# Designs tried in a protein design run: peptides against a protein of PDB entry 6KZJ. Part 17

Target 1, 71 residues: chain A of PDB entry 6KZJ
Amino acid sequence: SPDLLSEVSEMKQDLIKMTAILTTDVSDKAGSIKVKELVKAAEEEPGEPFEIVERVKEDLEKVNEILRSGT

## One batch from the design tools (peptide; made by RFdiffusion4, then SolubleMPNN)

Design b2_p13_2_s2 (from b2_p13_2, 7 letters changed)
Fold by OpenDDE base, seed 1:
Structure b2_p13_2_s2 (fold): chain B 71 residues (1-71), chain A 13 residues (1-13)
Amino acid sequence: as target 1 above (71 residues)
Amino acid sequence: DLVMKILKLLLAL
């Protein structure tokens, strides 16, 4: 449905933003504390980008198992 | 690596 497509698109955009922050800031020693804090905050809050990634990963694994088994 | 895993998933979406 269009609502599901919009939700997935928004989730992807949020994940891209968080990933960009993590990839750029880990290169700076001064940013290590901030990166760790951001990761912790994202893991503690349901629906934040890292929690979304974990849920999507889990769902994809389930789909893969179904496709491989045929059941 | 968590970041690389995230990137791979993003590309799959």
Scores: peptide ipSAE 0.061, ipTM 0.590, DockQ to the pose 0.129
Fold by OpenDDE base, seed 3:
Structure b2_p13_2_s2 (fold): chain B 71 residues (1-71), chain A 13 residues (1-13)
Amino acid sequence: as target 1 above (71 residues)
Amino acid sequence: DLVMKILKLLLAL
């Protein structure tokens, strides 16, 4: 439903904001991420509601792979 | 560590 899609989008946005706060001290080492750039990219290109849900699903699948690998 | 890897992933994707 539109309400669920909006809720998922809002939850992802909130998670991005929290992550940005927690990762602001990450230095630009070889494997580091430019937090400000990624936050802007994530906010500017959410896409259509279906695309947002699919990206959240993909993110969760990647998290699952990390947890299963134990690394 | 694991938490930081997950957070970086969620931010990047």
Scores: peptide ipSAE 0.101, ipTM 0.604, DockQ to the pose 0.156
Fold by OpenDDE base, seed 4:
Structure b2_p13_2_s2 (fold): chain B 71 residues (1-71), chain A 13 residues (1-13)
Amino acid sequence: as target 1 above (71 residues)
Amino acid sequence: DLVMKILKLLLAL
């Protein structure tokens, strides 16, 4: 579905942006956004990049368990 | 490591 492909592309773009923010060396400079605050904000909002990554991670772990156990 | 998992996921998409 073209709508699904567009949605996945948007998700990927958002994840790239989130990853770039989380991997930056945030200095304790006055006015800098803290990584911890961004992580918390992303966890509190359903559908945000962090929530998407955690959901995908969980799903992959479930799939791995099913394939490994055969159940 | 969450960051490495995210990077691997992005590469797989």
Scores: peptide ipSAE 0.057, ipTM 0.587, DockQ to the pose 0.151
Fold by OpenDDE base, seed 2:
Structure b2_p13_2_s2 (fold): chain B 71 residues (1-71), chain A 13 residues (1-13)
Amino acid sequence: as target 1 above (71 residues)
Amino acid sequence: DLVMKILKLLLAL
């Protein structure tokens, strides 16, 4: 449904904003995470709604592997 | 470290 694709697109945008807020303080202290660069890159090439869904799926799979490994 | 890895993935969405 186009409504579901729109919802996923909005979720992606919200996740980008939330992640930027959560990592800004850490970036200032650690100096290793380029938050501004990552946010810009994510916004420049969002892709079509279907491509966004595919990227979300891929990232969720990666998160699952990280959680399963416990490291 | 785990949280930071997850956050990096979220920024790459």
Scores: peptide ipSAE 0.102, ipTM 0.608, DockQ to the pose 0.180

Design b2_p13_2_s3 (from b2_p13_2, 6 letters changed)
Fold by OpenDDE base, seed 2:
Structure b2_p13_2_s3 (fold): chain B 71 residues (1-71), chain A 13 residues (1-13)
Amino acid sequence: as target 1 above (71 residues)
Amino acid sequence: SLVMEILKRVLAL
């Protein structure tokens, strides 16, 4: 459903915004992650419905790999 | 941390 895809997209956007608030201090000090750049990229490139689904799938795959590693 | 690694990888997409 288009409504479900919109909801998933909004949830991801909210997570990105929350993450930016929590990690910007670490990013600025460590220089290991460019949070501001990632936020801007996410705002500019939401993608078509199919592309949104593919990005969600990739996110879940990455989460799964992290959980499997246990670290 | 586990949580920070998850967040970094999610943001990269």
Scores: peptide ipSAE 0.075, ipTM 0.602, DockQ to the pose 0.146
Fold by OpenDDE base, seed 1:
Structure b2_p13_2_s3 (fold): chain B 71 residues (1-71), chain A 13 residues (1-13)
Amino acid sequence: as target 1 above (71 residues)
Amino acid sequence: SLVMEILKRVLAL
C-alpha cells in the first residue's frame, strides 16, 4: 500500500539523518559513508518495495558499523 | 548514552 511505502521511505530518511549525525561526530575516522550520496538516493524514485527494503538494509548496516566502532 | 539520546530524537521516540 502507499501508506506502507511512505513509512519505509520515512524510515530510510531517518537512517540517513542518523548516519549524518554519527559521521560528523567521529572526527574523520568514520567509514566511507557518503552522506551526500545517501541523500541523493533518497530523492530518487524509490522503486519497487523490495528495492526500497534493500536500500534501507544497507543504510542500517552502515549505521551499525559506526555504532560498533565506538568512534 | 549520548548516542542513544540522539537516535531517540531523530526517530521522534
Scores: peptide ipSAE 0.052, ipTM 0.581, DockQ to the pose 0.063
Fold by OpenDDE base, seed 4:
Structure b2_p13_2_s3 (fold): chain B 71 residues (1-71), chain A 13 residues (1-13)
Amino acid sequence: as target 1 above (71 residues)
Amino acid sequence: SLVMEILKRVLAL
């Protein structure tokens, strides 16, 4: 339903915001480290917050696609 | 870490 799609999209956006906070916070603490290196470092570390956020984000995108295709 | 614990709670992991 449209309501479920809206809810999933909102949750996805929240996860994107959380990802941005994680990357910016690490960038502020790190002097001249590029955002790409920070993202890679977070992805290479299993179970780190960034990896969790990205995994859930991906799952929500899949759910969104399934729900959208069913409507 | 504290950040990990916060995220686990927020995501209900």
Scores: peptide ipSAE 0.032, ipTM 0.526, DockQ to the pose 0.076
Fold by OpenDDE base, seed 3:
Structure b2_p13_2_s3 (fold): chain B 71 residues (1-71), chain A 13 residues (1-13)
Amino acid sequence: as target 1 above (71 residues)
Amino acid sequence: SLVMEILKRVLAL
């Protein structure tokens, strides 16, 4: 359905913005995004893009540590 | 899992 595809596209856009926040400086000077507003909104509800990306980042860091340890 | 979380969101729409 077109409405579902539009919602998925919006979600993808939000994930991209959250990724930028987590991989660059957490300053409103980074691009055109309102970092503080997005972080606040994403922290209000579990499962929002910010929390999803944070968990993915954490999992990747764990994988990296396993690879580095060689164990 | 990123894929799993995306799928959960899509199914909830």
Scores: peptide ipSAE 0.037, ipTM 0.550, DockQ to the pose 0.088

Design b2_p13_2_s4 (from b2_p13_2, 7 letters changed)
Fold by OpenDDE base, seed 5:
Structure b2_p13_2_s4 (fold): chain B 71 residues (1-71), chain A 13 residues (1-13)
Amino acid sequence: as target 1 above (71 residues)
Amino acid sequence: DLVMEILKRLLAL
């Protein structure tokens, strides 16, 4: 359904925006630590907020693909 | 981690 796909897409985009905010916030407080390094570190910690956001984002992407393909 | 729990709750909204 187009309406369901739009809703899922909006949720995905919100997660992307939230991820960016979290990344910049931790970067600012971490001093000179590079954003790329922080992203990798967060991804290596499955319980960390960034990794959680990314996992949920990926799940929503999968849902979107299922809805689009019907499978 | 309190901060982590807050973030999880925000994501659940």
Scores: peptide ipSAE 0.026, ipTM 0.510, DockQ to the pose 0.071
Fold by OpenDDE base, seed 4:
Structure b2_p13_2_s4 (fold): chain B 71 residues (1-71), chain A 13 residues (1-13)
Amino acid sequence: as target 1 above (71 residues)
Amino acid sequence: DLVMEILKRLLAL
């Protein structure tokens, strides 16, 4: 259904926005720390908010692909 | 932490 695809895509986009907020917020407070290093550090900690966001984002992307393939 | 709990709540919706 196109409505379900749109909804999943919007949820994915929201997660991307949340990821951007997390990376920019920690970058602003961390000073000269590179964003890529912060992302790597977050990925090494499976319990951290960034890792949760990325996991759900990936799941939603998979759902979107399944729905798109079925429609 | 607080940020993690907020994110969990948002993602649970």
Scores: peptide ipSAE 0.032, ipTM 0.525, DockQ to the pose 0.077
Fold by OpenDDE base, seed 3:
Structure b2_p13_2_s4 (fold): chain B 71 residues (1-71), chain A 13 residues (1-13)
Amino acid sequence: as target 1 above (71 residues)
Amino acid sequence: DLVMEILKRLLAL
């Protein structure tokens, strides 16, 4: 439905902005969004894009550590 | 899991 497409589009935009904050610059000004506001939103609602990006980042860090250690 | 698949696809676009 048109409403679902609009919601999905908004979710994508938010996820991209959060990804930029976590991968390039953690400043409050990154992506024209305040990091503190994004953190609060993720804490209030499980499954918010910020929480998902953080989990992906943590998983990638684990993979990196495994490759670096060789174990 | 469905939501996760959707998000992966959105990020890949």
Scores: peptide ipSAE 0.040, ipTM 0.511, DockQ to the pose 0.101
Fold by OpenDDE base, seed 1:
Structure b2_p13_2_s4 (fold): chain B 71 residues (1-71), chain A 13 residues (1-13)
Amino acid sequence: as target 1 above (71 residues)
Amino acid sequence: DLVMEILKRLLAL
């Protein structure tokens, strides 16, 4: 349905924004991103975008460490 | 959550 597609699109956008904040050194004050609001919303339920991004970030950091160290 | 599963797939997570 259109409503479901809109919801998925919004959630995807929020997830991408959070990913950029957590994986890059960009300012959280740039653009229209409200980090505090997104964090609060994500903490309402486990498995929301914030928790997913944190898990992905941790995995990417592990991969990067392996590649950098050669071990 | 179906929506979350769809989102994960769309993001290749």
Scores: peptide ipSAE 0.040, ipTM 0.526, DockQ to the pose 0.079

Design b2_p13_3_s1 (from b2_p13_3, 5 letters changed)
Fold by OpenDDE base, seed 3:
Structure b2_p13_3_s1 (fold): chain B 71 residues (1-71), chain A 13 residues (1-13)
Amino acid sequence: as target 1 above (71 residues)
Amino acid sequence: LVMEILKRVEALL
């Protein structure tokens, strides 16, 4: 439905903003969004864009460890 | 692991 497409679009936009914060600058000044507000939102609702970004970062760190160890 | 990462990245595009 059009309403579902709008909701998904908003979620993607929020995830992109969170990605920028977590990859370039973890400061509350990163973009137009406060990091503290994003953290609170992720704690309240499972599957929020911030939680997804954090899981991706953790997975990338695991891949890096595997590549570095050669095992 | 890698496959799940790719799926999550794809969701951003």
Scores: peptide ipSAE 0.059, ipTM 0.545, DockQ to the pose 0.132
Fold by OpenDDE base, seed 5:
Structure b2_p13_3_s1 (fold): chain B 71 residues (1-71), chain A 13 residues (1-13)
Amino acid sequence: as target 1 above (71 residues)
Amino acid sequence: LVMEILKRVEALL
């Protein structure tokens, strides 16, 4: 339905925004993004895009550590 | 590496 497509589109856009926050140097690009507002909104509800990105990041960090250490 | 992967994911979304 159009409503479900709109919801999915919003979630995708939120994921992109959260990814940008986590991947950009917070020092250089933070001026244009209301990082504090987006972080707060994402911490309120389980399963929000920020929390999803953080979980993925943590899992990838674990994989990277295993690969780098050879163990 | 993680940040690079996340940037690539962002580009695919």
Scores: peptide ipSAE 0.063, ipTM 0.560, DockQ to the pose 0.124
Fold by OpenDDE base, seed 1:
Structure b2_p13_3_s1 (fold): chain B 71 residues (1-71), chain A 13 residues (1-13)
Amino acid sequence: as target 1 above (71 residues)
Amino acid sequence: LVMEILKRVEALL
């Protein structure tokens, strides 16, 4: 349905935004994105794009640390 | 989490 396509498109856009926020160096120039507002909005519903990306990032960091340390 | 990610990826394809 068109409603489902709109929802998926919105979710995709949100995932891209969250990924950009979390992977770009916290260089002070991200000042136009109200990161705080996006975080708050994502915390209202479990499984929102921000929460998913944060968990994926954390798991990837753990994997990278294991591979780098050789343990 | 993994199942949710897979479902969302599937929906985006």
Scores: peptide ipSAE 0.054, ipTM 0.528, DockQ to the pose 0.099
Fold by OpenDDE base, seed 2:
Structure b2_p13_3_s1 (fold): chain B 71 residues (1-71), chain A 13 residues (1-13)
Amino acid sequence: as target 1 above (71 residues)
Amino acid sequence: LVMEILKRVEALL
């Protein structure tokens, strides 16, 4: 169904955006990586949906570690 | 950053 494909595509795009937000804070300390550039790079080579989810999961774990340490 | 993440997650739910 075109509706299901649209919903999956929207979810994929949102996961890519989340990954970009989570990686920029780490990368801004390591170099001038813009959120927009990460989004564009992910759109060019998004990978499989599973790979996107795994990247988001890893980034969330990093954020959790920072919050837990208080630093 | 945390607030932006929460907003994005909330939008997905």
Scores: peptide ipSAE 0.077, ipTM 0.542, DockQ to the pose 0.082

Design b2_p13_3_s2 (from b2_p13_3, 5 letters changed)
Fold by OpenDDE base, seed 4:
Structure b2_p13_3_s2 (fold): chain B 71 residues (1-71), chain A 13 residues (1-13)
Amino acid sequence: as target 1 above (71 residues)
Amino acid sequence: LVMEILKRVLALL
């Protein structure tokens, strides 16, 4: 349903925003991360609504694995 | 640790 696409897209957008806030405060020294480009790429992701939802889900699962591994 | 997590998150977005 369009509701699932909207919900998953909002979750990804929130993750982008949180990452941007955390990186701007810690990174006077980490290379120019074009957060604006990442936001635009997430908004213009190609594919059918189901494919977009599955990609966002996979990305979130990978993030969760990184957070759990502590590496 | 935190910086590596953030780098990896950014690479996945």
Scores: peptide ipSAE 0.101, ipTM 0.616, DockQ to the pose 0.104
Fold by OpenDDE base, seed 2:
Structure b2_p13_3_s2 (fold): chain B 71 residues (1-71), chain A 13 residues (1-13)
Amino acid sequence: as target 1 above (71 residues)
Amino acid sequence: LVMEILKRVLALL
């Protein structure tokens, strides 16, 4: 439903914001991760709600692979 | 480990 697609889109945006907060303290010391630039780029991710859901699905699969590998 | 995971997650989102 349109409501579910909107909810998934909001969830993706919240994950971006949470990740930015969690990595900010490290970015300031490491100089290597422009967190603010990455957040802006992620907020400008184009697409219809369906396309956003498909990208979220792919991202979650990649995250799961990272977590399972323990690296 | 946790820091590297967060870095990679941020790059994917």
Scores: peptide ipSAE 0.100, ipTM 0.608, DockQ to the pose 0.113
Fold by OpenDDE base, seed 1:
Structure b2_p13_3_s2 (fold): chain B 71 residues (1-71), chain A 13 residues (1-13)
Amino acid sequence: as target 1 above (71 residues)
Amino acid sequence: LVMEILKRVLALL
């Protein structure tokens, strides 16, 4: 469906934005307020791109620990 | 490593 392709494309764009927030040093005080607001807005809705990226990050960290330890 | 993996995964989307 064209609607599903549009929804997936929107989700991809949102994931890119959230990844940029998570991978940038949020230590820049001027960006911090806008980042916090965006994070808060994304946390209000379960399953938002921010929450998805955070879950994926956590899972990949667990995988990395297993690979590094060999256990 | 984790950040590089995330970047690679994102590139595949």
Scores: peptide ipSAE 0.062, ipTM 0.548, DockQ to the pose 0.112
Fold by OpenDDE base, seed 3:
Structure b2_p13_3_s2 (fold): chain B 71 residues (1-71), chain A 13 residues (1-13)
Amino acid sequence: as target 1 above (71 residues)
Amino acid sequence: LVMEILKRVLALL
């Protein structure tokens, strides 16, 4: 549904914003992560709404693998 | 560990 694709796109943007907030305090200690640059790059991700949703799924699967491995 | 996870998540977004 086009409404679902719009909702997932908005959810991705919210996740980017939350990650930026969480990493701002830790970035000052772990090396200058250009959070603002990464946020902009993620917001400008090219592709049709369906392609963006599929990339989000792939990224979440990669995150799950990292969490499961304990690395 | 937490810092590495956050860096990896940020790089994927």
Scores: peptide ipSAE 0.098, ipTM 0.599, DockQ to the pose 0.112

Design b2_p13_3_s3 (from b2_p13_3, 6 letters changed)
Fold by OpenDDE base, seed 2:
Structure b2_p13_3_s3 (fold): chain B 71 residues (1-71), chain A 13 residues (1-13)
Amino acid sequence: as target 1 above (71 residues)
Amino acid sequence: RVMEILKRVEALL
């Protein structure tokens, strides 16, 4: 239904915003450490906030696709 | 895979 798709889309957008906040917060604290290296480090560490957010974001996108296709 | 996705969505609702 359109309402459920809208809710899933909103959740996806919130996760994108959370990802941006996490990357910027890490960048602000990093000092001389490169942002790209910190992002990669967060992706390499299972259970770290950035990895969790990216994984859930991907899952919400898949849910949106399933709901849109009806399968 | 779909069931795990749905569980994650449910946890956020």
Scores: peptide ipSAE 0.055, ipTM 0.527, DockQ to the pose 0.068
Fold by OpenDDE base, seed 4:
Structure b2_p13_3_s3 (fold): chain B 71 residues (1-71), chain A 13 residues (1-13)
Amino acid sequence: as target 1 above (71 residues)
Amino acid sequence: RVMEILKRVEALL
């Protein structure tokens, strides 16, 4: 359904925004810590909010692909 | 994996 695809796409966009907020907020507090290091730290901690958001984002991308391709 | 994805989507809807 195009409505479901639009809804999933919107959710994906929201997750992108959340990811940006998480990286920015952590970067502001971390001062000298490079965003790259924060991303790496999030990858090492799969339970942390950033990594959770990224996993859900990836899942929504897969759902989007399934909905668009029918496969 | 697909089932896990769908459950996460369901939780967000």
Scores: peptide ipSAE 0.055, ipTM 0.525, DockQ to the pose 0.081
Fold by OpenDDE base, seed 1:
Structure b2_p13_3_s3 (fold): chain B 71 residues (1-71), chain A 13 residues (1-13)
Amino acid sequence: as target 1 above (71 residues)
Amino acid sequence: RVMEILKRVEALL
């Protein structure tokens, strides 16, 4: 239904915001490390908050696709 | 995989 699709889309947006906060917080603490290197470092660490957020974000995209297609 | 996705969504609701 459009209501469930809207809810999933909102959750995805919240996860994007959390991802942005995690990347910026790590960047601010690192002082001179490029954001790309920080993102890679976070992706290479299994189970770290950034990686968990990205996995859930990807899964929400899949749910959204299923809801849009009806299949 | 679909069940894992649904569980992650459920955890956020």
Scores: peptide ipSAE 0.056, ipTM 0.527, DockQ to the pose 0.094
Fold by OpenDDE base, seed 5:
Structure b2_p13_3_s3 (fold): chain B 71 residues (1-71), chain A 13 residues (1-13)
Amino acid sequence: as target 1 above (71 residues)
Amino acid sequence: RVMEILKRVEALL
């Protein structure tokens, strides 16, 4: 269904945001200079990495429901 | 190690 592709796409986007936040945080602690741009991209959604993980879990649950329903 | 894992994840996304 088109809904399945939408949910998978949203999940992928959430994972990208999570990775950006985490890579930036560890890069900041490592003394990397180019962190601010990655931080801002990750901070556009005021969510700690945990909030992104929860969204991904919700998306996976929706995908599972769609697959079980066959629609 | 964490940085390496995150970079690998980023490359797969």
Scores: peptide ipSAE 0.042, ipTM 0.552, DockQ to the pose 0.058

Design b2_p13_3_s4 (from b2_p13_3, 7 letters changed)
Fold by OpenDDE base, seed 4:
Structure b2_p13_3_s4 (fold): chain B 71 residues (1-71), chain A 13 residues (1-13)
Amino acid sequence: as target 1 above (71 residues)
Amino acid sequence: RVFEILKRVLALE
């Protein structure tokens, strides 16, 4: 339904925002480490907060596609 | 700590 699609889209956006906050917080503490390297380093360690967020984000994206396509 | 907060937000066990 359109309501479920909107809810999923909102949840997805919230997870994107959380990911950005996590990466910036780590970047601010790391001083010299590039954000891209931090993101990649996070992706290399399954189970870290970034990977969890990305996994859930991906799942929500899939749900969004299903809801949008109706299939 | 951030990991624990994230687990709570995502309702992960």
Scores: peptide ipSAE 0.033, ipTM 0.525, DockQ to the pose 0.064
Fold by OpenDDE base, seed 3:
Structure b2_p13_3_s4 (fold): chain B 71 residues (1-71), chain A 13 residues (1-13)
Amino acid sequence: as target 1 above (71 residues)
Amino acid sequence: RVFEILKRVLALE
């Protein structure tokens, strides 16, 4: 349903924002992580239902690969 | 470990 897709999109956006805040400490050391860029990327997420689902699926696939490989 | 996973998912590296 459109309500579920909106909820998933909001959840992802919140997770990205939280991650951006938590990565600030490493950005100070690495000088490469731009928190503002991450927040902007979250706001620029595709609004179309199919694109939202595919983006979430891609992110979950990356997590699965990392967990499976143990890296 | 979770922190490193999140960095990779977000393509921060």
Scores: peptide ipSAE 0.059, ipTM 0.584, DockQ to the pose 0.094
Fold by OpenDDE base, seed 2:
Structure b2_p13_3_s4 (fold): chain B 71 residues (1-71), chain A 13 residues (1-13)
Amino acid sequence: as target 1 above (71 residues)
Amino acid sequence: RVFEILKRVLALE
């Protein structure tokens, strides 16, 4: 569904924005710049709907593995 | 912990 794909894309964008806020406040200047650059790059090159879904899936898998491992 | 999760998701050092 195009609505579901747009919702997933929006969710990813929101997660990236929130991540930038959380990381830039606690990172040094170099780290803060890197996070801002990554956010900008993600906004400029979102990719095709399938590629967006695959990237979201990968990000969620990373989070899940970290939570399960306790690391 | 949340900060470490976010770094790994973004592949930050």
Scores: peptide ipSAE 0.061, ipTM 0.587, DockQ to the pose 0.091
Fold by OpenDDE base, seed 5:
Structure b2_p13_3_s4 (fold): chain B 71 residues (1-71), chain A 13 residues (1-13)
Amino acid sequence: as target 1 above (71 residues)
Amino acid sequence: RVFEILKRVLALE
């Protein structure tokens, strides 16, 4: 339904924002997180928040591509 | 359609 698609779109946007915060430079006020440290932590602990966000983001992107392609 | 989307997202057969 249109409502479900709108909800998925909102979730995607939120996950993109979370990813942007996690990948910001250490000097940025929005989040002092090193990308290299996050990637390493995600590889060691697949259940950590960064990896969860990235997996869900990827899944939502796949949904969006399917919807755009009409398949 | 919804089930096909979910299968593709989850890489299921």
Scores: peptide ipSAE 0.032, ipTM 0.569, DockQ to the pose 0.058

Design b2_p13_4_s1 (from b2_p13_4, 7 letters changed)
Fold by OpenDDE base, seed 4:
Structure b2_p13_4_s1 (fold): chain B 71 residues (1-71), chain A 13 residues (1-13)
Amino acid sequence: as target 1 above (71 residues)
Amino acid sequence: EALELVMKIYYML
């Protein structure tokens, strides 16, 4: 539905914002991470809206598993 | 891509 697509888009934007905050704080200590490139990579989602949503769902499941296992 | 973005954040921590 359009509501689900909007929710996914909002989540993606939140992740971009978090990345920008973390990279600005870490960039002074670690190698320069290209924030612009991360934003562009996050915006470039190939496929139709349904395919994008399904890919995000799969990605979230993988992330959840990584966080639970600690590996 | 969402997973790539999250993984980059995860390994920055």
Scores: peptide ipSAE 0.041, ipTM 0.564, DockQ to the pose 0.124
Fold by OpenDDE base, seed 5:
Structure b2_p13_4_s1 (fold): chain B 71 residues (1-71), chain A 13 residues (1-13)
Amino acid sequence: as target 1 above (71 residues)
Amino acid sequence: EALELVMKIYYML
């Protein structure tokens, strides 16, 4: 469905933006996601949007650990 | 393939 593809594309763009926010606000530690690499990955073959989601989840886990340590 | 990807994202998040 073209509508489904458009929705996935929009979600992919949002995930890239979310990752950019997380990477800039959280840390520049080793293993942090580079925005330019995410953009490149987003343009690759099917399955790359899933990879972006996995990276965002990883960054969220890092944020969670930081928040827990602050308590 | 697109549907499979959406389903993967849906259940992972």
Scores: peptide ipSAE 0.042, ipTM 0.536, DockQ to the pose 0.054
Fold by OpenDDE base, seed 3:
Structure b2_p13_4_s1 (fold): chain B 71 residues (1-71), chain A 13 residues (1-13)
Amino acid sequence: as target 1 above (71 residues)
Amino acid sequence: EALELVMKIYYML
């Protein structure tokens, strides 16, 4: 529904803002971190909000498999 | 690319 897409879009925007804050905080402690690059990468994800969420979920599962297997 | 972004965030945390 259009309301669902709007809600997910808002969630994405909030996530981008949170990521920008967190990466900035980390960059203050660690070396130069490309915060702008991460924000741009998140914003340029193709597809509708639902497709983006599904892609992220799939990628998180891949990460989980790697961490669990130790490979 | 979502996986690269997720991994970058993961390693920063």
Scores: peptide ipSAE 0.033, ipTM 0.548, DockQ to the pose 0.128
Fold by OpenDDE base, seed 2:
Structure b2_p13_4_s1 (fold): chain B 71 residues (1-71), chain A 13 residues (1-13)
Amino acid sequence: as target 1 above (71 residues)
Amino acid sequence: EALELVMKIYYML
């Protein structure tokens, strides 16, 4: 439905924003996700949001490890 | 397809 498509689009935008915040904080770490890459990926086919979610989860995990280790 | 994508996102988060 059009409402569901709108919801998916909004969710995709939120994921990009979350990733941007996290990637700027950990940009000096190996394997950091590039914000510009995520923006371009969001403009691609509908499968891309899933890949964005994976990247967001990875960045969240990195933040968690930093907080737990204190380093 | 949109529903499938939402479900994938939901279960991964």
Scores: peptide ipSAE 0.042, ipTM 0.542, DockQ to the pose 0.056

